# Designs tried in a protein design run: peptides against a protein of PDB entry 5A53. Part 93

Target 1, 230 residues: chain A of PDB entry 5A53
Amino acid sequence: LVENVKQALFIPGQSCNKNLHDIMVDLSALKKPDMKRFNRKNDIHPFEDMSPLEFFSEKNDCSLMVLMTSSKKRKNNMTFIRTFGYKIYDMIELMVADNFKLLSDFKKLTFTVGLKPMFTFQGAAFDTHPVYKQIKSLFLDFFRGESTDLQDVAGLQHVISMTIQGDFQDGEPLPNVLFRVYKLKSYKSDQGGKRLPRIELVEIGPRLDFKIGRIHTPSPDMVTEAHKKP

## One batch from the design tools (peptide; made by RFdiffusion4, then SolubleMPNN)

Design b2_p11_6_s3 (from b2_p11_6, 5 letters changed)
Fold by OpenDDE base, seed 2:
Structure b2_p11_6_s3 (fold): chain B 230 residues (1-230), chain A 11 residues (1-11)
Amino acid sequence: as target 1 above (230 residues)
Amino acid sequence: DDDDLVSSGRP
């Protein structure tokens, strides 16, 4: 079953600033062509009222949304939202740390739009801890593109790396998630007159360190419905 | 290119 590619909608909140706008542009570029962006600020508070997001999900036929907001308490906040049947499935706040890098901070490399990135996850908690499991699920869902059974290695251009920043114990603040994007660069190395194929990972950006904020988890009923294959 | 920016269809 080829699942239809999930469409993403990027929404500037009322408190969206220049940094968030730039981050939005760069992150959304990785989701092309399956992305829409609003140019106007929208006064949306998803943890107070989810109805505006459900409206946007339905109206734009987008099952993925990213709300860009910033406050003193939640600086550079990207709220990632997933919907099922245009109803909120889950939400997570990921605040971008000030050390972010934009695509313009890296060597410009051309990439083919629409190629599925390969993911790497570093940290056992991505498989065991509910919050990091949600993050893993979200990003896989966000960037997987068309589910082709063939991981055509020949078509692999991008690697998205997500790393949990350090160890943590129960009750401690959850470590940041380090988001990195690499391009696979194939070149022939000349070693002793023999051209050997060499592959290098080149960081292309954006570079984002995500601080975890508030979370909305799906209801058990929605989990069951979302996993029902037609 | 910001050419793909869509207006919020919300009134």
Scores: peptide ipSAE 0.031, ipTM 0.703, DockQ to the pose 0.036
Fold by OpenDDE base, seed 5:
Structure b2_p11_6_s3 (fold): chain B 230 residues (1-230), chain A 11 residues (1-11)
Amino acid sequence: as target 1 above (230 residues)
Amino acid sequence: DDDDLVSSGRP
């Protein structure tokens, strides 16, 4: 089965700044080799007109897109878009908090390009709340693609952790999602002549706290079509 | 050098 790995397109918006560009570079590095980046700013307002994104999806053969914009109300905003048949399926704004860390802020570790990360999700709402379910689905789809192949544990190098920051009730503002990336480091410790394999998680970045913004959900018809197995 | 694609505007 040819793994139809979903390709991602990273798009600087007109309001993209240096910080957003750096975040884009670091996040897109985790999607290599299945990513494209535009080096020019594009005037796209996805919640006002989705047509430019559908155009880019088709012309670049990318079913995943990330638009980088920043405003006073929506600072460091990463709009994640998925398409089906080059039509908008869903969108979500995830604003990066100012406490972000880049890969350069961590100890440089060599990593193999193209290894699929393991995901961990912390918070019951990832399975019950519509918005967090969408976030979970999005990130799993973004980094794993359509591949159902069992991840060989021996090839596991990266863990992406997503945590809902605290509890919330209905009608309250949705807590941030804490995005963390770790590398598995194996240590051979000789303790008393027994080689015990020790595995440690080392944070490698980027470190992103996502504030949830606007959301576009798919129509019931699009959901049905997207889940039709051929 | 990550080859960045040239942005194409919608016609």
Scores: peptide ipSAE 0.033, ipTM 0.700, DockQ to the pose 0.036
Fold by OpenDDE base, seed 1:
Structure b2_p11_6_s3 (fold): chain B 230 residues (1-230), chain A 11 residues (1-11)
Amino acid sequence: as target 1 above (230 residues)
Amino acid sequence: DDDDLVSSGRP
């Protein structure tokens, strides 16, 4: 099966700052080699005009985009965009909380580029609530693409954990999504002369707490087309 | 690694 791995384009917006740039670099490193980053700021307002993003999607052959912007209202905002046929499918704003950690904040561990992470989702809302369903779908699509869980086991190096920060009721603000990245570290423990393989999860970063912002949901027609397997 | 930077190619 030729895995049609979705390509990601990281776009610094006009208001992109150093923190967002660093976050962009670190997050995009997990998407290597299937990512591009723009070297210049672009004045894009996706909830006002989506046409520049559709243009970039087509021109760069990227069905995934991340726009990095920051304002007083939407600080450290990562707008995740998916396209289908180079048209906007969905969008979601995920604002990174100030408590973020970069890869440099963790012990450097060697990793192989191109290995897909295993995902874990903590919180029932990932399967029941429309917003968290979209987030789950987005991140699975972003990092796994069309790959099966079985392929991921043979090359399992990273675990991405996504946790809904606490319970919530209807009408309450949506809890943050805690994004954590771990590396599987295998070492031989010498317990009583038997070298037992021990696996530990070591956090490698980045550590991101996402506050949920604005959402664009796909049209019913696009949903139907996107789910048509050829 | 700056090697991954591309232009949008917009004028």
Scores: peptide ipSAE 0.032, ipTM 0.702, DockQ to the pose 0.036
Fold by OpenDDE base, seed 3:
Structure b2_p11_6_s3 (fold): chain B 230 residues (1-230), chain A 11 residues (1-11)
Amino acid sequence: as target 1 above (230 residues)
Amino acid sequence: DDDDLVSSGRP
C-alpha cells in the first residue's frame, strides 16, 4: 500500500528573520523526507489573499504549508495551512514564544529519517474545544499523513508531546500549546546478569511554546469532500 | 545535509 504521505512546503515570508529561519529548519527536519523549503522570502498575507498559497500547493504538489512571518503583533508566527485539491482547507497561526530551544540546544542523537512519530496530547480541550481539536488534527495530519491504525511499535523512535498550558474557562484567552519532541532510547541494563531492557525518553528538540493566533476554518462542503474515503 | 532547497515556483 503506497501510503499517500502528505508533503509539506516551508515558506519564509517577507518578515522572516534568523530565529524563524532556524525554527523552520529544525521543525522541517522532523518532516524529512516529505518536506520542501523555499530559500527566497515571499510576500504572502494568507488572511488577506490565499491565492498565492493555492498556487504554491499545486505547483509543488504540497497539501501542507507553513508560512514564517514576524511582526510586533504576531512575533515568530508560523501559519500552518492545509489544502484539499490544492484549495485552502484550513489555516492557523501559531506564534513561537521567545523561550524556544533549537536542536543545537540538545544532545545530538542519531535517528532514522522518515519514521512516523507517536503523539501524546495533554488537555481535555484537544477533544472538546474546536480550536484545540483543529490543532490536534493538524499536527496528526502533518506528521502522520493518513491515519494508519497499525502503530509499528518496533519502529517507534520519536514521541511528539503537545500540552495545553493550564486550564481555561469560556471567554478567557486560549492557553499556549507546549510542543516537545522526544527520542526513545533503549538501554541494555546489565543488572546482576539479567539484561533488562530500559527505555528512556530523551528530549531532542525543538522546544516550542505556541501562542494561538488567527484561524480559518474549512467550509462545510470541503469538510464533506475531505472526509470522503475513496 | 543537502537541504533540497526548492526555488519559489513563481514564474
Scores: peptide ipSAE 0.028, ipTM 0.688, DockQ to the pose 0.037

Design b2_p11_7_s2 (from b2_p11_7 with I5L N10K)
Fold by OpenDDE base, seed 5:
Structure b2_p11_7_s2 (fold): chain B 230 residues (1-230), chain A 11 residues (1-11)
Amino acid sequence: as target 1 above (230 residues)
Amino acid sequence: DDDLLVSSGKP
């Protein structure tokens, strides 16, 4: 079953600033060609009223949305939303720390649009803790593109790395998630007559440290419906 | 590449 590639809609909120716009542009570039962006600010408060997002999901045929907002309490906030049947499935706030780097901060490498990234996850909590499980699921769902049976490893150009920043105990604040993007660079080293292909990872950006904010989890009924394979 | 920016869907 070739699942249709999930389309993403990037929405500047009313409080979207230049930094958030730049982050939005750079992150959305990784989702090309399966991405739309709004050019106008929209007054959306998803944890108060989700109906505007459901409307946008249906009207734009996008099951993925990212709302860009900023406040004193939630600076550089990217709210990631998934819909099922144009109804809100889940939401998570990921606030970008001030130490972010844009694509312009790295050496410009030519990007081939439409190549699927490989994901790496560092931290046991990605498989055990419900919040980090949701983050893992979200990012895999967001960037997977077309399910081709043949992951032609030969076409792999990008690696997205997600790392939980340190250990934590129950009741402690959840550590940040470190988002990093690398390009695979093949070197033909002529060392001693044997051309051994050397592969190096080169960071290409953006570099984002995500602080976890508010979460909306799906109802048990929606979970059951979303996992029903037709 | 002219990034096609979509208008807000709300009137």
Scores: peptide ipSAE 0.022, ipTM 0.641, DockQ to the pose 0.036
Fold by OpenDDE base, seed 4:
Structure b2_p11_7_s2 (fold): chain B 230 residues (1-230), chain A 11 residues (1-11)
Amino acid sequence: as target 1 above (230 residues)
Amino acid sequence: DDDLLVSSGKP
Protein backbone atom coordinates (compact mmCIF):
# COMPACT_ATOMS: atom_id res chain seq x y z
CA LEU B 1 0.00 0.00 0.00
CA VAL B 2 1.49 3.33 -1.02
CA GLU B 3 1.07 5.37 2.16
CA ASN B 4 -0.53 8.70 1.30
CA VAL B 5 2.23 10.73 2.90
CA LYS B 6 1.14 14.32 3.47
CA GLN B 7 3.19 16.84 1.52
CA ALA B 8 4.66 19.87 3.27
CA LEU B 9 5.20 23.36 1.86
CA PHE B 10 7.74 25.67 3.52
CA ILE B 11 7.02 29.35 2.90
CA PRO B 12 9.37 32.23 3.70
CA GLY B 13 7.28 35.15 4.92
CA GLN B 14 8.15 38.75 4.16
CA SER B 15 10.02 39.06 7.47
CA CYS B 16 11.98 35.80 7.07
CA ASN B 17 15.61 36.24 8.18
CA LYS B 18 18.80 34.20 7.71
CA ASN B 19 18.38 32.24 10.95
CA LEU B 20 14.82 31.24 10.06
CA HIS B 21 15.95 30.30 6.57
CA ASP B 22 18.65 28.03 8.00
CA ILE B 23 16.16 26.49 10.46
CA MET B 24 13.69 25.99 7.60
CA VAL B 25 16.33 24.21 5.50
CA ASP B 26 17.31 21.88 8.33
CA LEU B 27 13.79 21.07 9.53
CA SER B 28 12.53 20.55 5.98
CA ALA B 29 15.39 18.11 5.31
CA LEU B 30 13.69 15.74 7.79
CA LYS B 31 10.55 15.83 5.62
CA LYS B 32 12.31 14.90 2.35
CA PRO B 33 11.20 13.78 -0.20
CA ASP B 34 7.69 14.93 0.79
CA MET B 35 8.56 18.63 0.98
CA LYS B 36 8.52 21.76 -1.18
CA ARG B 37 10.16 25.10 -0.37
CA PHE B 38 9.46 28.49 -1.83
CA ASN B 39 12.47 30.66 -2.61
CA ARG B 40 10.47 33.87 -2.84
CA LYS B 41 9.26 35.71 0.24
CA ASN B 42 5.48 35.87 0.48
CA ASP B 43 3.55 38.54 2.36
CA ILE B 44 1.20 36.27 4.33
CA HIS B 45 -0.49 37.00 7.65
CA PRO B 46 -2.47 33.82 8.38
CA PHE B 47 -4.21 35.09 11.53
CA GLU B 48 -5.55 38.06 9.53
CA ASP B 49 -6.28 36.34 6.21
CA MET B 50 -6.04 32.57 5.68
CA SER B 51 -7.04 32.67 1.98
CA PRO B 52 -3.46 32.82 0.57
CA LEU B 53 -2.56 29.63 2.48
CA GLU B 54 -5.66 27.82 1.23
CA PHE B 55 -4.67 28.87 -2.29
CA PHE B 56 -1.12 27.52 -1.82
CA SER B 57 -2.45 24.28 -0.30
CA GLU B 58 -4.60 23.61 -3.34
CA LYS B 59 -2.11 24.77 -6.01
CA ASN B 60 0.81 22.79 -4.56
CA ASP B 61 -1.25 19.81 -3.29
CA CYS B 62 0.17 20.31 0.20
CA SER B 63 -1.92 19.64 3.31
CA LEU B 64 0.94 20.79 5.56
CA MET B 65 2.47 24.26 5.48
CA VAL B 66 5.09 26.11 7.53
CA LEU B 67 5.28 29.91 7.33
CA MET B 68 8.57 31.49 8.43
CA THR B 69 8.23 35.01 9.91
CA SER B 70 10.08 37.14 12.45
CA SER B 71 9.21 40.29 14.38
CA LYS B 72 10.08 41.86 17.73
CA LYS B 73 6.90 40.37 19.23
CA ARG B 74 7.18 37.00 17.43
CA LYS B 75 10.87 36.30 16.83
CA ASN B 76 11.81 33.23 14.75
CA ASN B 77 8.17 32.28 14.32
CA MET B 78 7.23 29.07 12.54
CA THR B 79 3.50 28.98 11.87
CA PHE B 80 2.45 25.38 11.29
CA ILE B 81 -0.72 25.01 9.23
CA ARG B 82 -2.78 21.96 8.36
CA THR B 83 -5.50 21.89 5.74
CA PHE B 84 -8.40 19.54 5.14
CA GLY B 85 -9.89 19.64 1.66
CA TYR B 86 -7.56 22.61 1.03
CA LYS B 87 -9.31 24.56 3.82
CA ILE B 88 -7.51 25.62 6.98
CA TYR B 89 -7.97 22.96 9.65
CA ASP B 90 -5.66 24.32 12.35
CA MET B 91 -2.71 26.66 12.88
CA ILE B 92 -0.13 27.11 15.62
CA GLU B 93 2.73 29.57 16.06
CA LEU B 94 5.93 27.98 17.37
CA MET B 95 8.71 30.50 17.99
CA VAL B 96 12.26 29.13 17.97
CA ALA B 97 14.35 30.28 20.93
CA ASP B 98 17.78 31.84 20.24
CA ASN B 99 19.60 28.78 21.66
CA PHE B 100 18.80 26.70 18.55
CA LYS B 101 21.35 24.35 16.95
CA LEU B 102 21.55 23.55 13.24
CA LEU B 103 22.55 20.25 11.61
CA SER B 104 26.01 21.76 11.04
CA ASP B 105 26.46 21.99 14.83
CA PHE B 106 26.30 18.18 15.12
CA LYS B 107 28.39 15.31 13.81
CA LYS B 108 27.29 14.58 10.27
CA LEU B 109 25.75 11.14 10.03
CA THR B 110 24.48 9.45 6.91
CA PHE B 111 20.71 8.99 6.86
CA THR B 112 18.29 7.37 4.45
CA VAL B 113 15.80 9.80 2.96
CA GLY B 114 12.13 8.88 3.40
CA LEU B 115 12.35 6.86 6.62
CA LYS B 116 9.63 7.71 9.12
CA PRO B 117 10.82 8.76 12.57
CA MET B 118 9.64 7.35 15.85
CA PHE B 119 8.20 9.92 18.23
CA THR B 120 8.58 10.23 21.98
CA PHE B 121 6.53 12.69 24.01
CA GLN B 122 7.55 13.71 27.54
CA GLY B 123 4.88 15.44 29.61
CA ALA B 124 1.36 14.38 30.60
CA ALA B 125 -0.08 17.54 29.04
CA PHE B 126 0.53 16.08 25.55
CA ASP B 127 -2.43 13.79 26.27
CA THR B 128 -4.61 16.09 28.42
CA HIS B 129 -4.09 19.77 27.54
CA PRO B 130 -5.75 20.99 24.29
CA VAL B 131 -2.75 23.00 23.05
CA TYR B 132 -0.20 20.25 23.65
CA LYS B 133 -2.60 17.68 22.18
CA GLN B 134 -2.69 19.81 19.03
CA ILE B 135 1.14 20.01 18.97
CA LYS B 136 1.39 16.23 19.39
CA SER B 137 -1.19 15.63 16.66
CA LEU B 138 0.51 18.13 14.34
CA PHE B 139 4.01 16.65 14.61
CA LEU B 140 2.76 13.08 14.31
CA ASP B 141 0.79 14.09 11.23
CA PHE B 142 3.72 16.09 9.82
CA PHE B 143 6.30 13.30 9.97
CA ARG B 144 4.32 10.03 10.00
CA GLY B 145 1.56 10.89 7.58
CA GLU B 146 -1.35 8.51 7.16
CA SER B 147 0.07 5.11 8.08
CA THR B 148 -2.27 2.19 7.42
CA ASP B 149 0.38 -0.33 8.50
CA LEU B 150 2.42 -0.65 11.68
CA GLN B 151 5.78 1.05 11.26
CA ASP B 152 8.43 -1.59 10.64
CA VAL B 153 10.91 -1.29 13.52
CA ALA B 154 13.62 -2.62 11.20
CA GLY B 155 13.40 0.56 9.12
CA LEU B 156 13.59 2.90 12.12
CA GLN B 157 16.59 5.24 11.97
CA HIS B 158 15.41 8.41 13.67
CA VAL B 159 13.73 9.40 16.91
CA ILE B 160 12.06 12.77 17.37
CA SER B 161 11.74 13.70 21.03
CA MET B 162 9.32 16.37 22.20
CA THR B 163 9.44 17.48 25.84
CA ILE B 164 7.33 20.01 27.73
CA GLN B 165 9.79 22.19 29.64
CA GLY B 166 8.53 21.96 33.22
CA ASP B 167 5.21 21.91 35.04
CA PHE B 168 2.52 24.56 34.77
CA GLN B 169 -0.81 25.45 36.34
CA ASP B 170 -4.00 26.87 34.88
CA GLY B 171 -3.56 30.52 33.95
CA GLU B 172 0.25 30.30 33.73
CA PRO B 173 2.19 30.75 30.48
CA LEU B 174 2.56 27.48 28.60
CA PRO B 175 6.06 25.98 28.91
CA ASN B 176 8.22 25.62 25.81
CA VAL B 177 8.36 22.41 23.81
CA LEU B 178 11.87 21.01 23.42
CA PHE B 179 12.33 19.46 19.97
CA ARG B 180 15.25 17.01 19.61
CA VAL B 181 16.25 14.63 16.81
CA TYR B 182 18.29 11.47 17.35
CA LYS B 183 19.69 8.77 15.13
CA LEU B 184 19.56 5.18 16.31
CA LYS B 185 22.97 3.56 16.24
CA SER B 186 23.17 -0.20 16.73
CA TYR B 187 26.30 -1.80 18.17
CA LYS B 188 27.14 -5.41 18.84
CA SER B 189 28.44 -5.69 22.40
CA ASP B 190 30.25 -8.87 23.39
CA GLN B 191 29.34 -9.34 27.03
CA GLY B 192 30.53 -12.73 28.31
CA GLY B 193 30.31 -14.44 24.91
CA LYS B 194 26.68 -13.37 24.32
CA ARG B 195 26.27 -10.78 21.59
CA LEU B 196 23.71 -8.38 23.01
CA PRO B 197 22.42 -5.69 20.67
CA ARG B 198 23.27 -2.26 22.05
CA ILE B 199 21.31 0.71 20.74
CA GLU B 200 22.55 4.25 21.28
CA LEU B 201 20.80 7.53 20.52
CA VAL B 202 23.00 10.15 18.87
CA GLU B 203 21.64 13.69 18.57
CA ILE B 204 21.80 14.85 14.94
CA GLY B 205 19.80 18.09 15.05
CA PRO B 206 18.25 20.44 14.57
CA ARG B 207 17.75 21.37 18.23
CA LEU B 208 14.77 23.68 18.64
CA ASP B 209 13.05 25.07 21.73
CA PHE B 210 9.55 26.17 20.73
CA LYS B 211 7.69 28.96 22.48
CA ILE B 212 3.95 28.60 21.86
CA GLY B 213 2.20 31.55 20.21
CA ARG B 214 -1.23 32.02 18.65
CA ILE B 215 -3.49 29.07 17.83
CA HIS B 216 -6.34 28.50 15.43
CA THR B 217 -8.48 25.51 16.42
CA PRO B 218 -10.77 23.71 13.96
CA SER B 219 -14.53 23.92 14.22
CA PRO B 220 -16.30 20.88 15.72
CA ASP B 221 -17.71 20.15 12.26
CA MET B 222 -14.25 20.10 10.67
CA VAL B 223 -12.98 17.79 13.42
CA THR B 224 -15.82 15.37 12.69
CA GLU B 225 -15.18 15.45 8.94
CA ALA B 226 -11.39 15.06 9.30
CA HIS B 227 -11.80 11.98 11.55
CA LYS B 228 -14.26 10.26 9.24
CA LYS B 229 -12.39 7.35 7.76
CA PRO B 230 -12.99 7.37 4.05
CA ASP A 1 19.19 20.25 -2.47
CA ASP A 2 18.01 23.17 -4.59
CA ASP A 3 15.86 20.80 -6.67
CA LEU A 4 12.97 21.06 -4.19
CA LEU A 5 12.79 24.86 -4.41
CA VAL A 6 9.73 26.26 -6.15
CA SER A 7 8.47 29.75 -6.92
CA SER A 8 5.36 31.23 -5.34
CA GLY A 9 2.23 29.70 -6.87
CA LYS A 10 0.35 32.99 -6.86
CA PRO A 11 -0.26 34.20 -10.36
Scores: peptide ipSAE 0.021, ipTM 0.644, DockQ to the pose 0.037
Fold by OpenDDE base, seed 2:
Structure b2_p11_7_s2 (fold): chain B 230 residues (1-230), chain A 11 residues (1-11)
Amino acid sequence: as target 1 above (230 residues)
Amino acid sequence: DDDLLVSSGKP
């Protein structure tokens, strides 16, 4: 079953600034061709009223949304939203730390649009902790592209690495998630006159450190419905 | 830059 690629909608909120706009442009470039971007600011407060997002999901046929907002309390905030049947499934606030790097900060490398990235997750909490499990699920869902049974290793161009920044105990603030994007560079290395195939990972950006904010979790009923294969 | 100008449909 080839699952249809989930479309993403990037929405600048009313408080969207230049940094968030630049981050939005760069992150959305990784989702091409399966993304839409609004150029106008929209006054949306998803944790107060979700109805505008449901409207946008339906109107744009996008089951993934990213709302870009910034405040003193929630600086450089990317709210990631998933919908099911154009209803809110889950939401998570991921605030980008000020140490971010844009694609322009890295060596420009050409990439083929539409290739599915490989993911790497570093940190046991991605498999055990509910919040990090949601983050893992979200990013896999966001960038997974077409479900081809064959991860054609020959077609692998990108690696997205997500790392939990350090250990934490129960009751402590959740560590940031370090988002990194690499391109696989294949080249022949001359070693002692023998040309051996060599693969290197080259960081291409963006580089984002995500601070975890507010979360909306799906109802058990929505979880059940979302996992029902048609 | 395919900025889809979807109109600000206020609900």
Scores: peptide ipSAE 0.029, ipTM 0.655, DockQ to the pose 0.036
Fold by OpenDDE base, seed 1:
Structure b2_p11_7_s2 (fold): chain B 230 residues (1-230), chain A 11 residues (1-11)
Amino acid sequence: as target 1 above (230 residues)
Amino acid sequence: DDDLLVSSGKP
């Protein structure tokens, strides 16, 4: 089955700054070759008017979009948008904390473009809490698409780890999601003449701590339609 | 690495 890999469009908003641009470049590199980036700023306010995003989704044939904006209230904001039939399905604001690290902050490792990452999710809320379920769904959809096949371990190069930063109770602010990217590095350890394959996880970046912002959830009708297409 | 830069269409 040719997996219909979802294409992502990265859009710098009007308030996109250098840091967001750098984050955009690094995060989008993980989505290559299934990624487009706009080179100019666009004045888009997705929670006020979604029509420009639907237009871009259709014109660029991208069912995934990321809008890069920054304001006093929403600093380093990455709005992740999914479309279905070029209509907005869902949106979530994920604000990158100032402690972010770029790919340049890590040791450069060779990587093969186009390999699907393995995901790991740490925190029970990824399976129970609606917001974290949406985040889990989004990131799986963003990087894997509709993966039907068991990820061939032989093709496993990257691990993306998503961790909920601590426990929380009802009514408390939602903890950040810690986004980490690792490369699997095989070492031939010569221990006592037996070459035991040692696999190490090496962080390669980017390192992003996401603060959760505004959310748009799909209509029940859109959910039903999206699940009907195999 | 040729960053595929797509020009945003003006609405």
Scores: peptide ipSAE 0.022, ipTM 0.646, DockQ to the pose 0.037; fails the geometry check

Design b2_p11_7_s3 (from b2_p11_7 with L4D N10K)
Fold by OpenDDE base, seed 3:
Structure b2_p11_7_s3 (fold): chain B 230 residues (1-230), chain A 11 residues (1-11)
Amino acid sequence: as target 1 above (230 residues)
Amino acid sequence: DDDDIVSSGKP
């Protein structure tokens, strides 16, 4: 079953600044060709009124959206939204820490657009804690592309690594999620006349540390409908 | 790279 690739829409909010714009450009580049961006700022407050996002989802045929906003309380905030049937499924605020790195901060490497990244998740909470389970689900869904069973190993160019920054106990603030992007670089090493294939991971960016903000969880009914395989 | 810049669907 070729699952239709989910399209992403990147939306600059009213408070979008240069840093957020640059982050948006770099992160959205990883979603090409299945990405659209708005040029104009839109005054959207998704936790107050979700209707504008549902409208944009339907009008642009995008089941994934990212809203870029910034305030004193929620600096460099990327609100990730998923829709099902053009209705809001879930939302999560991920605030980018000030230590971010852009693609321009790394050595430029050529890569093929549209190849699926492999994901790695570090931290048990990605499988046990509801918030981190949602983050894992979101990022897998966001970057999955076309489910082609056979081409995964031969076409592997990118690795996205997501790490929970440290351990936490119940009632403690949730640790940040460290987002890293690597390219697989194959070398033919000539070691004593034997060409051994060497593979190296090279960080290509962006480098983002996400602080977790507000969350909207799907209704039980919508979960059931979204998991119904046709 | 012609990024398909979609205009904000504001009417």
Scores: peptide ipSAE 0.025, ipTM 0.650, DockQ to the pose 0.037
Fold by OpenDDE base, seed 4:
Structure b2_p11_7_s3 (fold): chain B 230 residues (1-230), chain A 11 residues (1-11)
Amino acid sequence: as target 1 above (230 residues)
Amino acid sequence: DDDDIVSSGKP
């Protein structure tokens, strides 16, 4: 079965800067070959008018979009958008903290394009809190797509780790989400004549700490339609 | 490989 992998469109906003461009390049490399990038800056304000994004979704056949913008209030902002039937399903602003690391900051390792990553989520709120549930759903959808088949463990090369940075109570600011990417490296260890497979995780980047911004949540009707199995 | 770069398709 050809997995209907969701296509992603990366869009530089009008306020896109060099750092965001570099982050966009590195993050989008993890989505290859199922990724498109615009070179031209686009004046899009999705929380004011969503229509331009719906237009781009339809014209490019992309159900995933990432808008790159930066301002004093929303520095290094990656707005992640999902569409259903080319209509906005949900949106979330994830602002990259200044402590980010690019792929160039890590040891270059060869990787196979098109391999789906395994995800790990650290923090109970990923399963209980609406915002973190949306983040979990988004990233799983972004990198796994619609998988009908169990991911073959033999093809697993990458692990994406997402960690909620600390505990929080109701009414407190939501902790950042720590995004980390690792490559699985298998070694044969000879311990006492038994070859035990040793697996090591090597960080490959990018390293991103996401501050949570504005959120658009789907209507109950859209949730029902999106979860209907065709 | 920057081959995946498309122009913004606003007509």
Scores: peptide ipSAE 0.026, ipTM 0.656, DockQ to the pose 0.038
Fold by OpenDDE base, seed 5:
Structure b2_p11_7_s3 (fold): chain B 230 residues (1-230), chain A 11 residues (1-11)
Amino acid sequence: as target 1 above (230 residues)
Amino acid sequence: DDDDIVSSGKP
């Protein structure tokens, strides 16, 4: 079953600023061609009323959405939303720390659009803790392109690395998730007559440190429905 | 022309 590639919709909220716009542009570039962006700000408060997002999901045929908002309490906030049957499945707020880097901060490398990134996850909590499990699931779902059987290894150009920043105990604030993007660079080194292909990882951006905010978890019924393979 | 930009369609 070739699952249709999930389309993403990027939505500037009413409080979207230049920094958030730039972050949106750079992050959405990794989702091309399966991405749409709104050019207008929308007054959406997803934790107060989810109905506008369900409307946008259906109208634009997008099962992934990212709302860009900023406040004193939730600065540089990217709310990631998934829908199932155009109904809200889950939501998570990921606030970008001020130390972010844009693609313009790195050496401009030519990108081939449409190549699937490989993911790496660092931190045991990605497999054990409910919040980090949701983050892992979200990012895998967000950046997974078409399931092409054969071409996965030969076309690998990008690696997305997600790292939990440090250890934590129960009741402590959840550590940030460090988002990094690398390009695989092949070097032909002519060392001593044996051309050993050397592969290096070069950071290409964006560089984002995500602080975890509010979460909406799916109902048990929606979980069961979403996992029903047709 | 960024062909990926759509209008929100909310008035």
Scores: peptide ipSAE 0.025, ipTM 0.652, DockQ to the pose 0.036
Fold by OpenDDE base, seed 1:
Structure b2_p11_7_s3 (fold): chain B 230 residues (1-230), chain A 11 residues (1-11)
Amino acid sequence: as target 1 above (230 residues)
Amino acid sequence: DDDDIVSSGKP
């Protein structure tokens, strides 16, 4: 089965700054080779007019887009967009907290490009709360696409961990989502002549704490169409 | 690696 891997387009918005650019570069590196980046800033306001994003989706054959913007209200904002048939399916604003770390902040480890990460989700709300369900769906879709082959276990190099930062009650602000990337490192420990395979998780970055912003949810009709297996 | 940089088309 040729896995229809979804292509991602990273778009610097007009307000894209150096930090967002660096974050964009590092996050997009995890999506290689299935990633494109624009080198020019684009004046896009997806919650005001979605048409430019639909145009870019079609023109670049990308069903995933990430718009990088920053304002006083929405600092270090990554708007994640999914399209279906080049029409906007859903959108979510994820604002990167200032405590972010880049790949350069971690020990450089060799990695193979194109290996799908394993995901781990920590927090019951990823399965119950509509916003966190969307985030879970988005990130799984973003990095794995629709087809998960069991063969991915044999090529497991990276683990992406997503954690809801604490418990919350109804009416409270939604806790941040802690995004962490680890590499599986195998060590041959020579303990007593038996080489026990030791696997360690080494954080490789980027480290991103996402504050949840605005959300666009798909229409019921689009949900029905998107879940129709061909 | 700059090879992944696509020029944004003007609308």
Scores: peptide ipSAE 0.027, ipTM 0.654, DockQ to the pose 0.037

